# Ledger of designs, part 88: peptides against a protein of PDB entry 4GMN

Target 1, 375 residues: chain A of PDB entry 4GMN
Amino acid sequence: RYANITLLALVTLASIGTDFQETLVKGNQGSRESPISAADEEWNGFDDADGDAMDVDQKSSSGEDQEEDYEEIDVKEDDEDDDDDSITSEMQADMERVVGADGTDDGDLEDLPTLRELIQTAVPQLIRLSNLPIDSDESLTIQSHALSALNNISWTISCLEFANGENANIHNAWYPTAKKIWRKTILPILEADSADLKLATQVTSLAWAVARVLHGETPTDGNPHRKFISLYHSSKQQAGGNSNSIEEPEDPFQGLGVKCIGVVGSLAHDPAPIEVNREVGVFLVTLLRQSNNVPPAEIVEALNQLFDIYGDEELACDKEVFWKDGFLKHLEEFLPKMRTLTKGIDKRTQPELRTRADEALLNLGRFVQYKKKHA

## One batch from the design tools (peptide; aimed at target 1 T18)

Design b2_p29_6_s4 (made by RFdiffusion4, then SolubleMPNN; from b2_p29_6, 19 letters changed)
Fold by OpenDDE base, seed 2:
Structure b2_p29_6_s4 (fold): chain B 375 residues (1-375), chain A 29 residues (1-29)
Amino acid sequence: as target 1 above (375 residues)
Amino acid sequence: LQEKQKKLEKQGLDLQQARISKKMDELAK
């Protein structure tokens, strides 16, 4: 009984986290509908040139109309519009405020009561549930659902813009909680060295969502970047040996390898210690050098992380790592390989992977050109 | 739940990619 109520509450919290993102996205789309003033540019009518009606003889070939009785297969689209419109009017009002709020610098969520309760009341309970002793299948199920709820909340918050002081109130409220998730949920699970790849995937997805907000301010205690690099390598070794096809997720970007790259890339941002940045940068560049044995989605993520980490020449990591360790040469040497890799992706079977690879290839060309100009 | 999670993670990837592409376009000017 208590387990089922706990599971229902965890599913509800995980749903609330998703509904929050959907309405933030809808609200941000609505604000971009600045009324395109219909400039009545009078489309000057193309002059009706008097083209002579040549009387082409209707040769009456009596083709027998075989009325192929197309049985209208009444595909009842069961529009199970399970539009569970569970967006409470209070959540919608909070979201309209998030989209419309001029970023008041105070980390007070007074105007965002639903988000405040999510961060201050719900997340601390989810952290507690994720740290339960695993002594039963029930406790493992509770942990998995708590991690899923934390993942959805953390990903939702990580999709907010925090650059230039945007959403500073949300950032300031989330930041201590994100560090608590890292120290109390992510690190203990990562240190337990479980052979459970499902749990490793869940904790790595959560770690990525948290690290996308904390970046280089993510706690470096216990060298978590090395643990995620180790997990990356271990996941590749296990996939090769056991014929238990852990079904490669249908989405290549949902793989544990991509998630590990996303985590370590995020951890390597300024103000991360230069040695953390170097170890991650060398790992990412090594993936490009070994690209013949690396999934295309992991190459795309590794490139995106490299562009993001080293896209600012004013950062200490540009001089002390990027230039000092000769990363430009490796990126330039990878350009023709990336063109071949991208062209090898079938647009029909893997349209998303191809689109992301085409964009990463474009950005690689731009990035190499930029770095050559600023050498 | 799992579909909603995949959707969230995808949106996060789309935003990351858009931000990086914008940054790379700015650096190329």
Scores: peptide ipSAE 0.528, ipTM 0.936, DockQ to the pose 0.884
OpenDDE base, seeds 1, 3, 4, 5: peptide ipSAE 0.525, 0.526, 0.528, 0.524; ipTM 0.935, 0.935, 0.935, 0.934

Design b2_p29_7 (made by RFdiffusion4)
Pose (drawn by RFdiffusion4):
Structure b2_p29_7 (pose): chain A 285 residues (1-30, 108-237, 251-375), chain P 29 residues (1-29)
Amino acid sequence: RYANITLLALVTLASIGTDFQETLVKGNQGDLEDLPTLRELIQTAVPQLIRLSNLPIDSDESLTIQSHALSALNNISWTISCLEFANGENANIHNAWYPTAKKIWRKTILPILEADSADLKLATQVTSLAWAVARVLHGETPTDGNPHRKFISLYHSSKQDPFQGLGVKCIGVVGSLAHDPAPIEVNREVGVFLVTLLRQSNNVPPAEIVEALNQLFDIYGDEELACDKEVFWKDGFLKHLEEFLPKMRTLTKGIDKRTQPELRTRADEALLNLGRFVQYKKKHA
Amino acid sequence: SKRPLMRGRRTALKHFREDREAEIEAEKE
């Protein structure tokens, strides 16, 4: 039963996690009662995956169960974070997911992050899931073990397809949990790290530059948020951004549109947004 | 205003979706 009974069930739940994304796309070309697959995934499939993710690990075989359990959590969390939840959008699905997303963070991502050592493959798996969960949580994400510090240290240390880099994952997840209404100091650290990435853009992979610019635009683009005055202005983020604008233009043109297109067109949008961003705030004390 | 923030969240979501599609392609390979 082993090869069939356990591993097969996880790989299939993970595939179900992946393919539900196609239901969302195809459904558009035409209390989660209308989405039983999603309902079952959250209420039934996810609680068992959190359990499996937690348990040792006493043996290598259970090392694989944990990995597969993390793969399914990852695929579901990713697909769900592909929904628009800004404003009042998709509120029914947001309420069904948000508490569970908090649980996945507390019961799964956090204990695993507690024992620093040792794996890269596993460190990559948890960050991918944490990034998916934080995309929905948006600074409402728990600030307990000061996880942003750990993901920040994971970025620099793991320094030794451009958008699948672990570094991109570290930028995204730390960037996502630093949105309002996060602790203003947690925001200061994350913002400082994201800006430092630009000041020292001399050696940062272009994809990590694009993610850092998108995370910053995502965080400090609202003057009503305490962190816009308490951090963006108090620490003069504006100067580094104005200084980075020329540096950003050359690196963008340094990307072969023909080999490969996506990063290029995505970086073009970031410089475009970077220019518009330098103007909007320039207009605000 | 809130408009830059909304655009930022929307743009980020689009890029996030593209990254997810690319990940799915990688898993298939």

Design b2_p29_7_s1 (made by RFdiffusion4, then SolubleMPNN; from b2_p29_7, 21 letters changed)
Fold by OpenDDE base, seed 3:
Structure b2_p29_7_s1 (fold): chain B 375 residues (1-375), chain A 29 residues (1-29)
Amino acid sequence: as target 1 above (375 residues)
Amino acid sequence: SKELRLEAQKQSLKRAQEVFQREVEQQRE
C-alpha cells in the first residue's frame, strides 16, 4: 500500500517535470513568433472601370426536393476534457513567468512558489528515496522512479536559458540542490560499480542534466569525469560481448555512450580544472580519430561538446588545451571523415540523425574557420 | 564572434530540449 502511493507520487512528480518542459517549449516557440507586423499593404484597388454587365440568363430548373431524412446522429462529443489535472494553475503561472521575466539576481523564488516547493521540498525527498538501501525489487523500483523524477526535474531546469544572467533566481535556487543531487545521488551510485546498465543509464542521464547547469563547477571529488569515461568504455565492451541485444535504444541519441559524452563534455566547461578539461578534450578528440568504430550519434555529441567547451578564445582552456594539444589539426583532419559519415546516414531511415549530423558538419566547418582566423 | 557563441548556445539549448523530449517519450513506453 505505501509503496503504491510512493510510486504514484514519484510518477506524478516525473509528470510535472515533463509538463514544465512542454510549457517551456511552447513559450519559447511563441517568442519566435514576433508578430510580423502585417504591413497594411494598401492594395491600391486598380480603378479599371469597364462595366459590361453580361446578362447571365437565370434558367429556373425546378429540381424536386427529395427530403432525405438525415437522421441527426447526435454524436455526443464527449468532451473528454482531459483536464490533465497535472498542471495546476499555479504551475502554469510559474512557467509563464519563467519564459517572460528577466530573473532577479536573488536566488529568491518568491514569484515562483511552485518551482520553489519543487526544489526545496520535493527534490530533497527524491534524493532520500534515491539513496534507500536496495534490499528488494520494491526498493529498486522506488530508486528508479526517484531517479526518473530527479532526471525530469533536472532536465527541465537545464532547458532554461541561464546565459547573460537570464533566470538567475532559478539558477541560484537550483545550484545548491544540483550539487546535492550530484554528491548524494549520482556519486554514490557511480561508486557502487553496479552491473545494472539500466541504473547506469538513469544515473548518467541525471548526471548530464545536472552537469548542464553546474558545468565546470560540478564537484570534482573522486574525478567523476574518469568514472564516466570508464563507463563509456565498459558499455562498449558489454555491447560487444553478450549477443543478448540489449536493444540499442531505437533513438541513437538515448544511448549510454551519448549520455556519457554529454556528461564529460559538460564537466569540462570553465571553470573546470585544466587537467579535467584536457582529459575530456583528449577523450572527445580520440573518438573523432576512431570515428570508424563509433556510432554517428556519439560523434555528433562529441563534436557539439567540443564546440561548447572550446568556442570561447578568452577561456584558459583555449590556450592551455585546445592550441597546446593541437586539437585544431585533429578537427581539420576529421572534417572530410565527417562529410563521409554524414552522407552515409540515410535520410529516409534516420532523418533526425541525418539532420543532427548535417548541423554538426556545418558547425565543424564554421568552428575550424573560426579557430584558423583566431590562431 | 559573440554572434557565433550565441548561435551555438541556442543550438545547445535546443539539443537539450530534444534530448529530454525523447527521454520522456522513452519513459512512457
Scores: peptide ipSAE 0.450, ipTM 0.903, DockQ to the pose 0.637
OpenDDE base, seeds 1, 2, 4, 5: peptide ipSAE 0.447, 0.450, 0.449, 0.448; ipTM 0.902, 0.903, 0.901, 0.903

Design b2_p29_7_s2 (made by RFdiffusion4, then SolubleMPNN; from b2_p29_7, 20 letters changed)
Fold by OpenDDE base, seed 1:
Structure b2_p29_7_s2 (fold): chain B 375 residues (1-375), chain A 29 residues (1-29)
Amino acid sequence: as target 1 above (375 residues)
Amino acid sequence: SKELRLEAQRQSLRLSRERFRREKEAQRA
């Protein structure tokens, strides 16, 4: 009984985290739709006047209209007010405030009660549930659901703009909680070195969401970037041996390899230590050099991470790693391989992968040209 | 539950990339 209530609550929190994200997407689209004046382009209906009135001979087949008395089953639409309780009016109001608020630096969430309760009340409980001793299939299920809820909340928050002081109140409230998730949930699971690839995939997804906010300020205790690089390599070794292919996620971008790349890329952002940045940068460039054996989605993610890490020439990592370790040459040499890889992706079977690969190819060409101009 | 996590992560990745593209375009205009 208690376990079922806990599982239901965790599923609900995971749903809320998804629906909150969808509302963010819709709100952020609406603010950017300046009303493009619907120019009434009068669709001049082509009057194709070719009225070839072919006399369809009205053969009056006197089909006996069997009046099948359709008993109008008065389907009472029970207005099941599916009160889609998923998006509470309070959650929607919080989202409208997040999208519309000029960043008040007040550091409190007084005006964001639902988000406040998620961060201050729900997340600490989810952290506790993710740290329960695993002694049964029930405890493993609870941990998995707690990690799911933490993942969805963390991903949603990671979609907010925090540049230029935007959403500073949310950032300031989330930042200590994100560090707590990292130290209390992510690191202990990574250190337990479990052969459970499902658990590893869940914790890596959560780690990516958290690291997308913390970046180079992510706690460096125990060299987490090396743990995720090791997990990347271990995941490749296991996929080759056991025919229990954990069903490759239908989405190539949901693979453990992509998630590991996303985490380590995020960890290497400024102000990460230069040696952490170098180890990650070398890892990412090495994936491009070995691209013949790397899934296209991982190449796309590795490119995006390289653009994000080394896209600013004012950062210490540009001089001390990018130029010093000769990364431009490797990116330039990879450009023809990326064209071949992208062209090899079928637009019909993998439209998203193709679109993201086309974008990454375009950005790679631009990035190489940019770096050559600023050399 | 698995599907909900996958969808939330897909949307997050899509939004992040779209933002980065627009920011880099705005810095060039």
Scores: peptide ipSAE 0.025, ipTM 0.676, DockQ to the pose 0.060
OpenDDE base, seeds 2, 3, 4, 5: peptide ipSAE 0.025, 0.024, 0.022, 0.021; ipTM 0.682, 0.640, 0.662, 0.619; seeds 3, 4 fail the geometry check

Design b2_p29_7_s3 (made by RFdiffusion4, then SolubleMPNN; from b2_p29_7, 20 letters changed)
Fold by OpenDDE base, seed 2:
Structure b2_p29_7_s3 (fold): chain B 375 residues (1-375), chain A 29 residues (1-29)
Amino acid sequence: as target 1 above (375 residues)
Amino acid sequence: SSELRLEAQRRSLELSRLRFEREKEALKK
């Protein structure tokens, strides 16, 4: 009885974390519908006049192209607008405030009661539940659900803009809690030498969400970047041996490899120690060099992380790692390989992977050109 | 529960990516 109530509460908290994200996404889409109307300045095409009508008499071969009337099967997208009315009016009001509020620096979430309760009341309990001794299948289930809820909450918060002091109140409230998740949930599970790839995937997903907010301020105790690099390599070795269908997640970006890259990339951001940055940068560049044996989604993520880490020339890592270790050459040499890789992705079977690869390719070209100008 | 995680993480990655494009456009001005 108590276990079922706990599990239901954990599922509910995980759902609330998702619904909160949906409201963020909807709120951010609504702000884009402000009509960028005006700057359709009519580029008046040049009137190049010369009308020499060469009368090319191409014979009308009347090929009766039988318009095979392909009946458009009107797939009624039953927009089951499952208006999952689960978005409480309070949660929606909190979200409208988050999207509209010039973040006052007061780390007080007085105006965001739902988010305050989530961070201050729910998350500390989830941390406790995720760190319980595993002595039964029930305790393992509770841990998994607690990690679920922490993951969804952490990912949702990581979707907020914190650059330039935006959402500073939320950032300031979350930051100590994020560090607590890292120290009390993530590190203990990473130190537990568990062969459980499911648990490793859950913890790595949570670690990525947390590290997307903490960046280089993520606690460096026990060299977590090396643990995630080791986990990356271990995951590749296990996938090659046991034909136990680790069902490759239908989404290639949900793979443990991608998540490991996302974590270590996030950990390598300023103000990370230069040696941590170097070890991660070398790892990421090595993936590009070995790209023939690396899943395309991991290449896309590795590129994005490299762009984010080394996009700012004012950072110490640009001079001390990027230029010093000759990363530009490796990126330039990778351009033709990335073009081939991207073209090899079928748009019909993997449209998202193709879109993300096309963008990563575009960004790689731009990044290489940028770095060449600032050399 | 696993599906809800996948959606949350997916949407988060999409949002972060859209921001990075805007920041790069802002740095070009």
Scores: peptide ipSAE 0.025, ipTM 0.660, DockQ to the pose 0.059
OpenDDE base, seeds 1, 3, 4, 5: peptide ipSAE 0.019, 0.020, 0.006, 0.019; ipTM 0.627, 0.641, 0.422, 0.636; seeds 1, 5 fail the geometry check

Design b2_p29_7_s4 (made by RFdiffusion4, then SolubleMPNN; from b2_p29_7, 20 letters changed)
Fold by OpenDDE base, seed 5:
Formats: C-alpha cells, structure tokens, sequence
Structure b2_p29_7_s4 (fold): chain B 375 residues (1-375), chain A 29 residues (1-29)
C-alpha cells in the first residue's frame, strides 16, 4: 500500500517533469513557426513485465451456460481529445515567467512556486529514495522511479537558458541541488560497479542532465569521466557478446554510448582540470578515428561535444590541449569520412539522425575553417 | 563565430528537448 502510493507519487513527479518540458518547448516555439512534427515513434523501452501474477487459485466452479445477452453498450468513443492539459495553470505561469523574466540574481524562487517546490521539496526526497539500500525488487523499483523523476526534472532545468545571466535565480537555486544529486545519487551508484545496464543507463542519463548545467564545475572527485569512459567501453563489449542484447533503443540518441559521450563532454568544459579535458578530448577524437566501428549517433554527439569544449580560443584548453595535441589535423582528416557517413543515413528511415548528422557535418566544416583561421 | 555556436547550441538543445519529450511520452503509454 505505501509502496504503491510512493510509486504513484514518483510516476506523477516524472510526468510533471515532462509537462514542464512540454511547456518550455511550447513557450520557445511560440517564437518559431516551424512545426517539428512529433513523429509517433513508439519508444518500446520499459517492458513493465512485472505483471503481479497473483495466482488467485480461482477454483473452477463449472457454473452453467447462462447466455447473458451482454447488450453491446455502444461505448461511444467519445474522442475525449485528451487535451493533456495536465499542465497546471501554475506550471504554465511559472514557465511563462521563466521565458519572459530577466531573472533576479538572487536564488529566490518566490515568483516560481512550482519550480521552487520541485527543487526544494521534491528533489531532496528523490535523492533520499535513490540512496535506499537495495534489498528487494520493491526497493529496486523505487530507486528506478526516483532516478526517472530526478532525470526528468534535471533535463527540464538543463533546457533553460543560463547564458548572459538569464534565469540566474533558477540557476542559483538549482546549482547546489545539482551538486547534491551528483555527490549523493550519481557517484554512489557509479561506485557500486553494478553489471545492471538499465541502472547504468538511468544514472548516465541523469548524470548528463546534471553535467549540462554544472559543466566543468561538476565535482571531479573519484575521476567520474574515467568511470563513464569505462562504462562506454563495457557497454560495447556486452552488446557484441550476447544475442540477447538489450534491444538498442529505437532512438539512436537514447543509447548508453551517446549518454556516456554527453556526460564526459560536459565534464570537460572550462573550468575542468586540463588533465580531465585532455583525457576526454583524446577519447572523443579517438572515436572519430575509429568511426567505422562507432554508431553514427555517437559520432554526432562526439562532434557536438568537441565543438562546445574547444569553440572558445580564450580558454586554457584551446592552447593546452586542442593545439598541443594536434586535434585540428584529426578533425580535418575526419571531414571526408563524416560526409560519407552522413550520406549513408537514409532520410526516409532515420530522418532525425540524418538531420543531426547534416548539422554536425556543416558545423565540422565551419569549425575546421575557424580553427585554421585562428592557427 | 559565437553566433553559429549559439545557433548550433540552440538547435541541439531543441532536439534534446524533443528527444526527452518523446522518451517521457513513451513512458506514459
């Protein structure tokens, strides 16, 4: 009973995180006419195969054939347009304020009550639930749902603009909480060294969302970038061996490999230690060199991370890593391979992957030209 | 240019938002 209420609350918090994201997307789309069509791609991911087989031993009483004339209740499918108006007027008002307000520098969320309650009340409980001892299938289920809710909240917040002091109040409120998620949820799970690929995927997704806000200010204790690089390699070894590979997610960008690249790329941003930046940069450039054996989505993500890490020539990593380790040569040599890779993606069967690859190819050409001009 | 990086970043963030939207819509069905 308490478990089911806790699970329902966690599912509800995960759904709130979604609705919050939808409101952010709609708020940003109000300025841009182009409908990116939500294609109906069935994300088949979570087999909730835990059908509670309560073997209620219903004794076969052979009661007689009463042909009860079940009147076809013509259930008019009222097309209830489930206007998933599940966005509370308060959440919508909070999102309209986030899009419209030059945030005050104070981490005060007085004007953002829903977001305040998510950060200050919900997230601390989710962190607690994600840290429960795993002693039962119920505790594992609670951890999974707590991680899903933390993921959704963290991703939603990571989609806010924080450049130029925008949303500074939200950033300042989230920043200490994001560090707490990292230290209390992410690091302990990564240190447990579990062979559970589902848990590894969940924690890596959460780590990416958190690292997209913290960047190089993400706590470097225990060399987490090396753990995610190790996880990347381990995931590739497991997929090659068992024919019961966890079906690669239908979305190529949802793969554990892409998530690992996103995390380590985010961790390598300034002000990350130059050694961390170098190890990540070498890892990413090595993926490009080995591109014949790397999924196209991972190549796209690795390129985007390289552009973000090394896009600013004023940063110490530009001189100390990019130029010293000769990354420009590797990017230039990769340009013709990227053209071939991108052209090999069918626009009809993989339209998103093709669009993102076309963009990454365009940006690679521009980035190489930029770096050649500033050499 | 910084402007091309910001445009690319905005487009990447939009694609990630749509991806994450689809990931969670799929968890609701």
Amino acid sequence: as target 1 above (375 residues)
Amino acid sequence: SMELREEARRQTLELERERFKREVEAKRK
Scores: peptide ipSAE 0.017, ipTM 0.485, DockQ to the pose 0.485
OpenDDE base, seeds 1, 2, 3, 4: peptide ipSAE 0.009, 0.019, 0.010, 0.018; ipTM 0.467, 0.521, 0.473, 0.513; seeds 2, 4 fail the geometry check

Design b2_p29_8 (made by RFdiffusion4; failed a check: the pose's geometry)
Pose (drawn by RFdiffusion4):
Structure b2_p29_8 (pose): chain A 285 residues (1-30, 108-237, 251-375), chain P 29 residues (1-29)
Amino acid sequence: RYANITLLALVTLASIGTDFQETLVKGNQGDLEDLPTLRELIQTAVPQLIRLSNLPIDSDESLTIQSHALSALNNISWTISCLEFANGENANIHNAWYPTAKKIWRKTILPILEADSADLKLATQVTSLAWAVARVLHGETPTDGNPHRKFISLYHSSKQDPFQGLGVKCIGVVGSLAHDPAPIEVNREVGVFLVTLLRQSNNVPPAEIVEALNQLFDIYGDEELACDKEVFWKDGFLKHLEEFLPKMRTLTKGIDKRTQPELRTRADEALLNLGRFVQYKKKHA
Amino acid sequence: STFLEEVEKESLKYFRENFENLVKEEEEE
């Protein structure tokens, strides 16, 4: 039963996690009662995956169960975070997911992040899931073990397809949990790290630059948020952004549209947004 | 703001594309 009974169930639940994404796309060309697959995934499939993700690990075989359990959590969390939840959008699905997303963070991502050592493969898996969960949580994400510090240290240390880099994952997840209404100090640290990435953009992979710019635009684009005055202005983030604008133009043109297109067109949008961003705030004390 | 909404839409699009690419890599493996 082993090879069939356990591993097969996980790999299939993870595939179900992946393919539900196609239901969302195809459904558009045409209390989760209308989405039983999603309802079952959240209420039934996910609680067992959190359990499996937790348990040792005493043996290598259970080392694989944990990995597969993390793969399924990842695929589901990712697909769900592909929904628009800004404003009142998709509120039914948001309420069904948000508490569970908090559980996944507290019961899965956090204990694993507690024992620093040792894996890169596993460190990559948890960050991917944490990035997916934090894209929904948006600074409502728990601030307990000061996880942003750990993901920040994970970025620099793991320094030793452009958008699959672990570094991109570290930027995204730390950037996502630093949105309002996060602790203003947590925001200060994450914002400082994201800006420092630009000041020292001399050696940062272009994809990590694009993610850092998108995360910053995503965080400090609202003057009503305490962190726009408390951090963006208090620490003069504006100067580094104005200084970075020329540096950003050359690196963008340094990307071969023909090899490969996506990063190039994505970076074009970031510089475009970077210019528009430098103007909007320039207009605000 | 309108700018923030545009940024959120672009970010979501990129996120979706990246997940599709991740799925392709998993299939290859």

Design b2_p29_8_s1 (made by RFdiffusion4, then SolubleMPNN; from b2_p29_8, 16 letters changed)
Fold by OpenDDE base, seed 5:
Structure b2_p29_8_s1 (fold): chain B 375 residues (1-375), chain A 29 residues (1-29)
Amino acid sequence: as target 1 above (375 residues)
Amino acid sequence: SEFLEENRKLILERERERFRREVEEKRKE
């Protein structure tokens, strides 16, 4: 009985974390209706007049193809829009405030009571539940649900804009909690070295969400970047051997390989130690060099991480790693391979992957030009 | 840098959309 109540509470917390994201996306769309002034740049119509009306003859051949009247059985898909209207009016109001709030420097969430309770009351309990000794299937189930709830909350918060002091109150409230998730949930699970790929995927997804906020300020104790690189390689070795490979998720960007790249990329940002940055940078560049054996989604993620890590010339990693280790040459040599890879993705079967690859290819060209200008 | 600033919006939108899909997939299981 208590177990079922705990599980229901964890599922509910996981749902709340997701509904919060949907509300955040809707709130951010509403604020962008600043009227884009239609600068009516009069694109001068080039008057090319040549109207040669060649009269190609309508040959009439009358083939009587029988209209077989296939009765379209109008299967009314009752879209049971299970509008699980689980977004409380309070959560919606909190998200509308997050988009508009002048961030007070103090981690005071007085204006965001739902988010405050989520961070201060719920998350510390989820951390405790994720650290229960695994001695039963029930304890494993509780851990999985606690990790799912932490994942959803952490991802939602990581999708807020924190640049230029935006949402500083939320950032400051979340930052110590994110470090606590890292030290108390992520590190212990990574150190247990379990062969459970499901658990590894859950903890890696959570680690990515946390690292997207902490970046290079993520605790470096125990060299977690090497553990995620090792997990990346181990996941590739297991997928090649047994036909009972965990079905790769239908979304190429949900794969454990992509998540590992996202984590280590985020960990390598300034102010990460230069040696951590170098090891991650070499790992990412090595994926590009070996691109013939790497899934396209992992290549796209590795490129994006390289752009984010090395996109600022003022950072120590630019001189000490990017230029010193000759990364520009590897990116230039990869450019024609990326064009071939991107063109090989079918737009009909994998439209998202193709769009992301086209964007990454464009950004690779721009990034190479940027780096050449600042050489 | 000019390069990162131009892409920042697209990065956030990309990651939001990825997480949305992760949630939708888990709701179907």
Scores: peptide ipSAE 0.335, ipTM 0.868, DockQ to the pose 0.791
OpenDDE base, seeds 1, 2, 3, 4: peptide ipSAE 0.331, 0.338, 0.330, 0.025; ipTM 0.866, 0.870, 0.866, 0.523; seeds 1, 2, 4 fail the geometry check

Design b2_p29_8_s3 (made by RFdiffusion4, then SolubleMPNN; from b2_p29_8, 17 letters changed)
Fold by OpenDDE base, seed 1:
Structure b2_p29_8_s3 (fold): chain B 375 residues (1-375), chain A 29 residues (1-29)
Amino acid sequence: as target 1 above (375 residues)
Amino acid sequence: SEFLEENRKRNLELHRERFRRQVEAERAA
């Protein structure tokens, strides 16, 4: 009984995180639609064309008035409580404020009560539930749902714009909670070294969402980047053996390998320790060198992470890692391989993967040219 | 640089789209 209520609440919290994302996307689209001035297209009334009155003959058939007594079926409007799992009007109003608000530098969410309650009340409970002792299939189910809810909330927040001081209030409110998720949920699960690839995928997805906000400020305790690199390699070894491969997600970008790359890439951003940055950079460049055995989606993610990590020449990692370890040469040598890889993706069967690979190829060419000019 | 800002915005949109599809897949399961 309590478990079912907890599961329902966790499913509802997971759905709430998703509806926020849809609302943020709609709000960001609406702000870019400059009101196309509804030009008053004066609907010039259709001129009454002279309907020539053809005299169709009055055949008087006296059909008997069967008064079918339409019993007014008093359709009780059952107020079907449309449990329209629609984003509540309060949640919608919070999301509209997030899209419209010039970020106040204060970590105050006074104007965002639903988001505040989510961060301050719901997330701490989800962290607690994710740390329950696993002693039953029920406790494992609760953990999985708690991780799903944390994932969806964390991803939603990570999809906000935080550049140029945008959403600074949300960033500041989320930042300490993101660190708690990392230390209390992600690290303990990574340290338990479970052979459960489902759990590993869930925690890695959550870790990516959290690391997309914390970047190089993610706690380095226990070298989490090495744990995710190890998980990447372990996942590749397991997929080769048992034909009960977890069905590779139909979406190539939802794979555990992509998620591992996304996490470690995010962890390597400034101000990450130079050694963490180097280990991640070497891992990513090594994937490009070994591209014959790497899924195209992982190559796309590895390239995007390399561009984000090493795009700024003012960062210490540019001099101390990118140039010092000769990454430009590896990227330049990878260009012809990337062209072949991208061309090998069927646009008909994998249109998105092809589009993302075409984009990554274009960016790789631009990035190599950029770095050659700034050498 | 303009290149970095364009890539950052594009990557943000890519992650939004990936998350949207993750959600759609979770709702369909």
Scores: peptide ipSAE 0.488, ipTM 0.921, DockQ to the pose 0.806
OpenDDE base, seeds 2, 3, 4, 5: peptide ipSAE 0.487, 0.488, 0.467, 0.487; ipTM 0.922, 0.921, 0.915, 0.922; seed 2 fails the geometry check

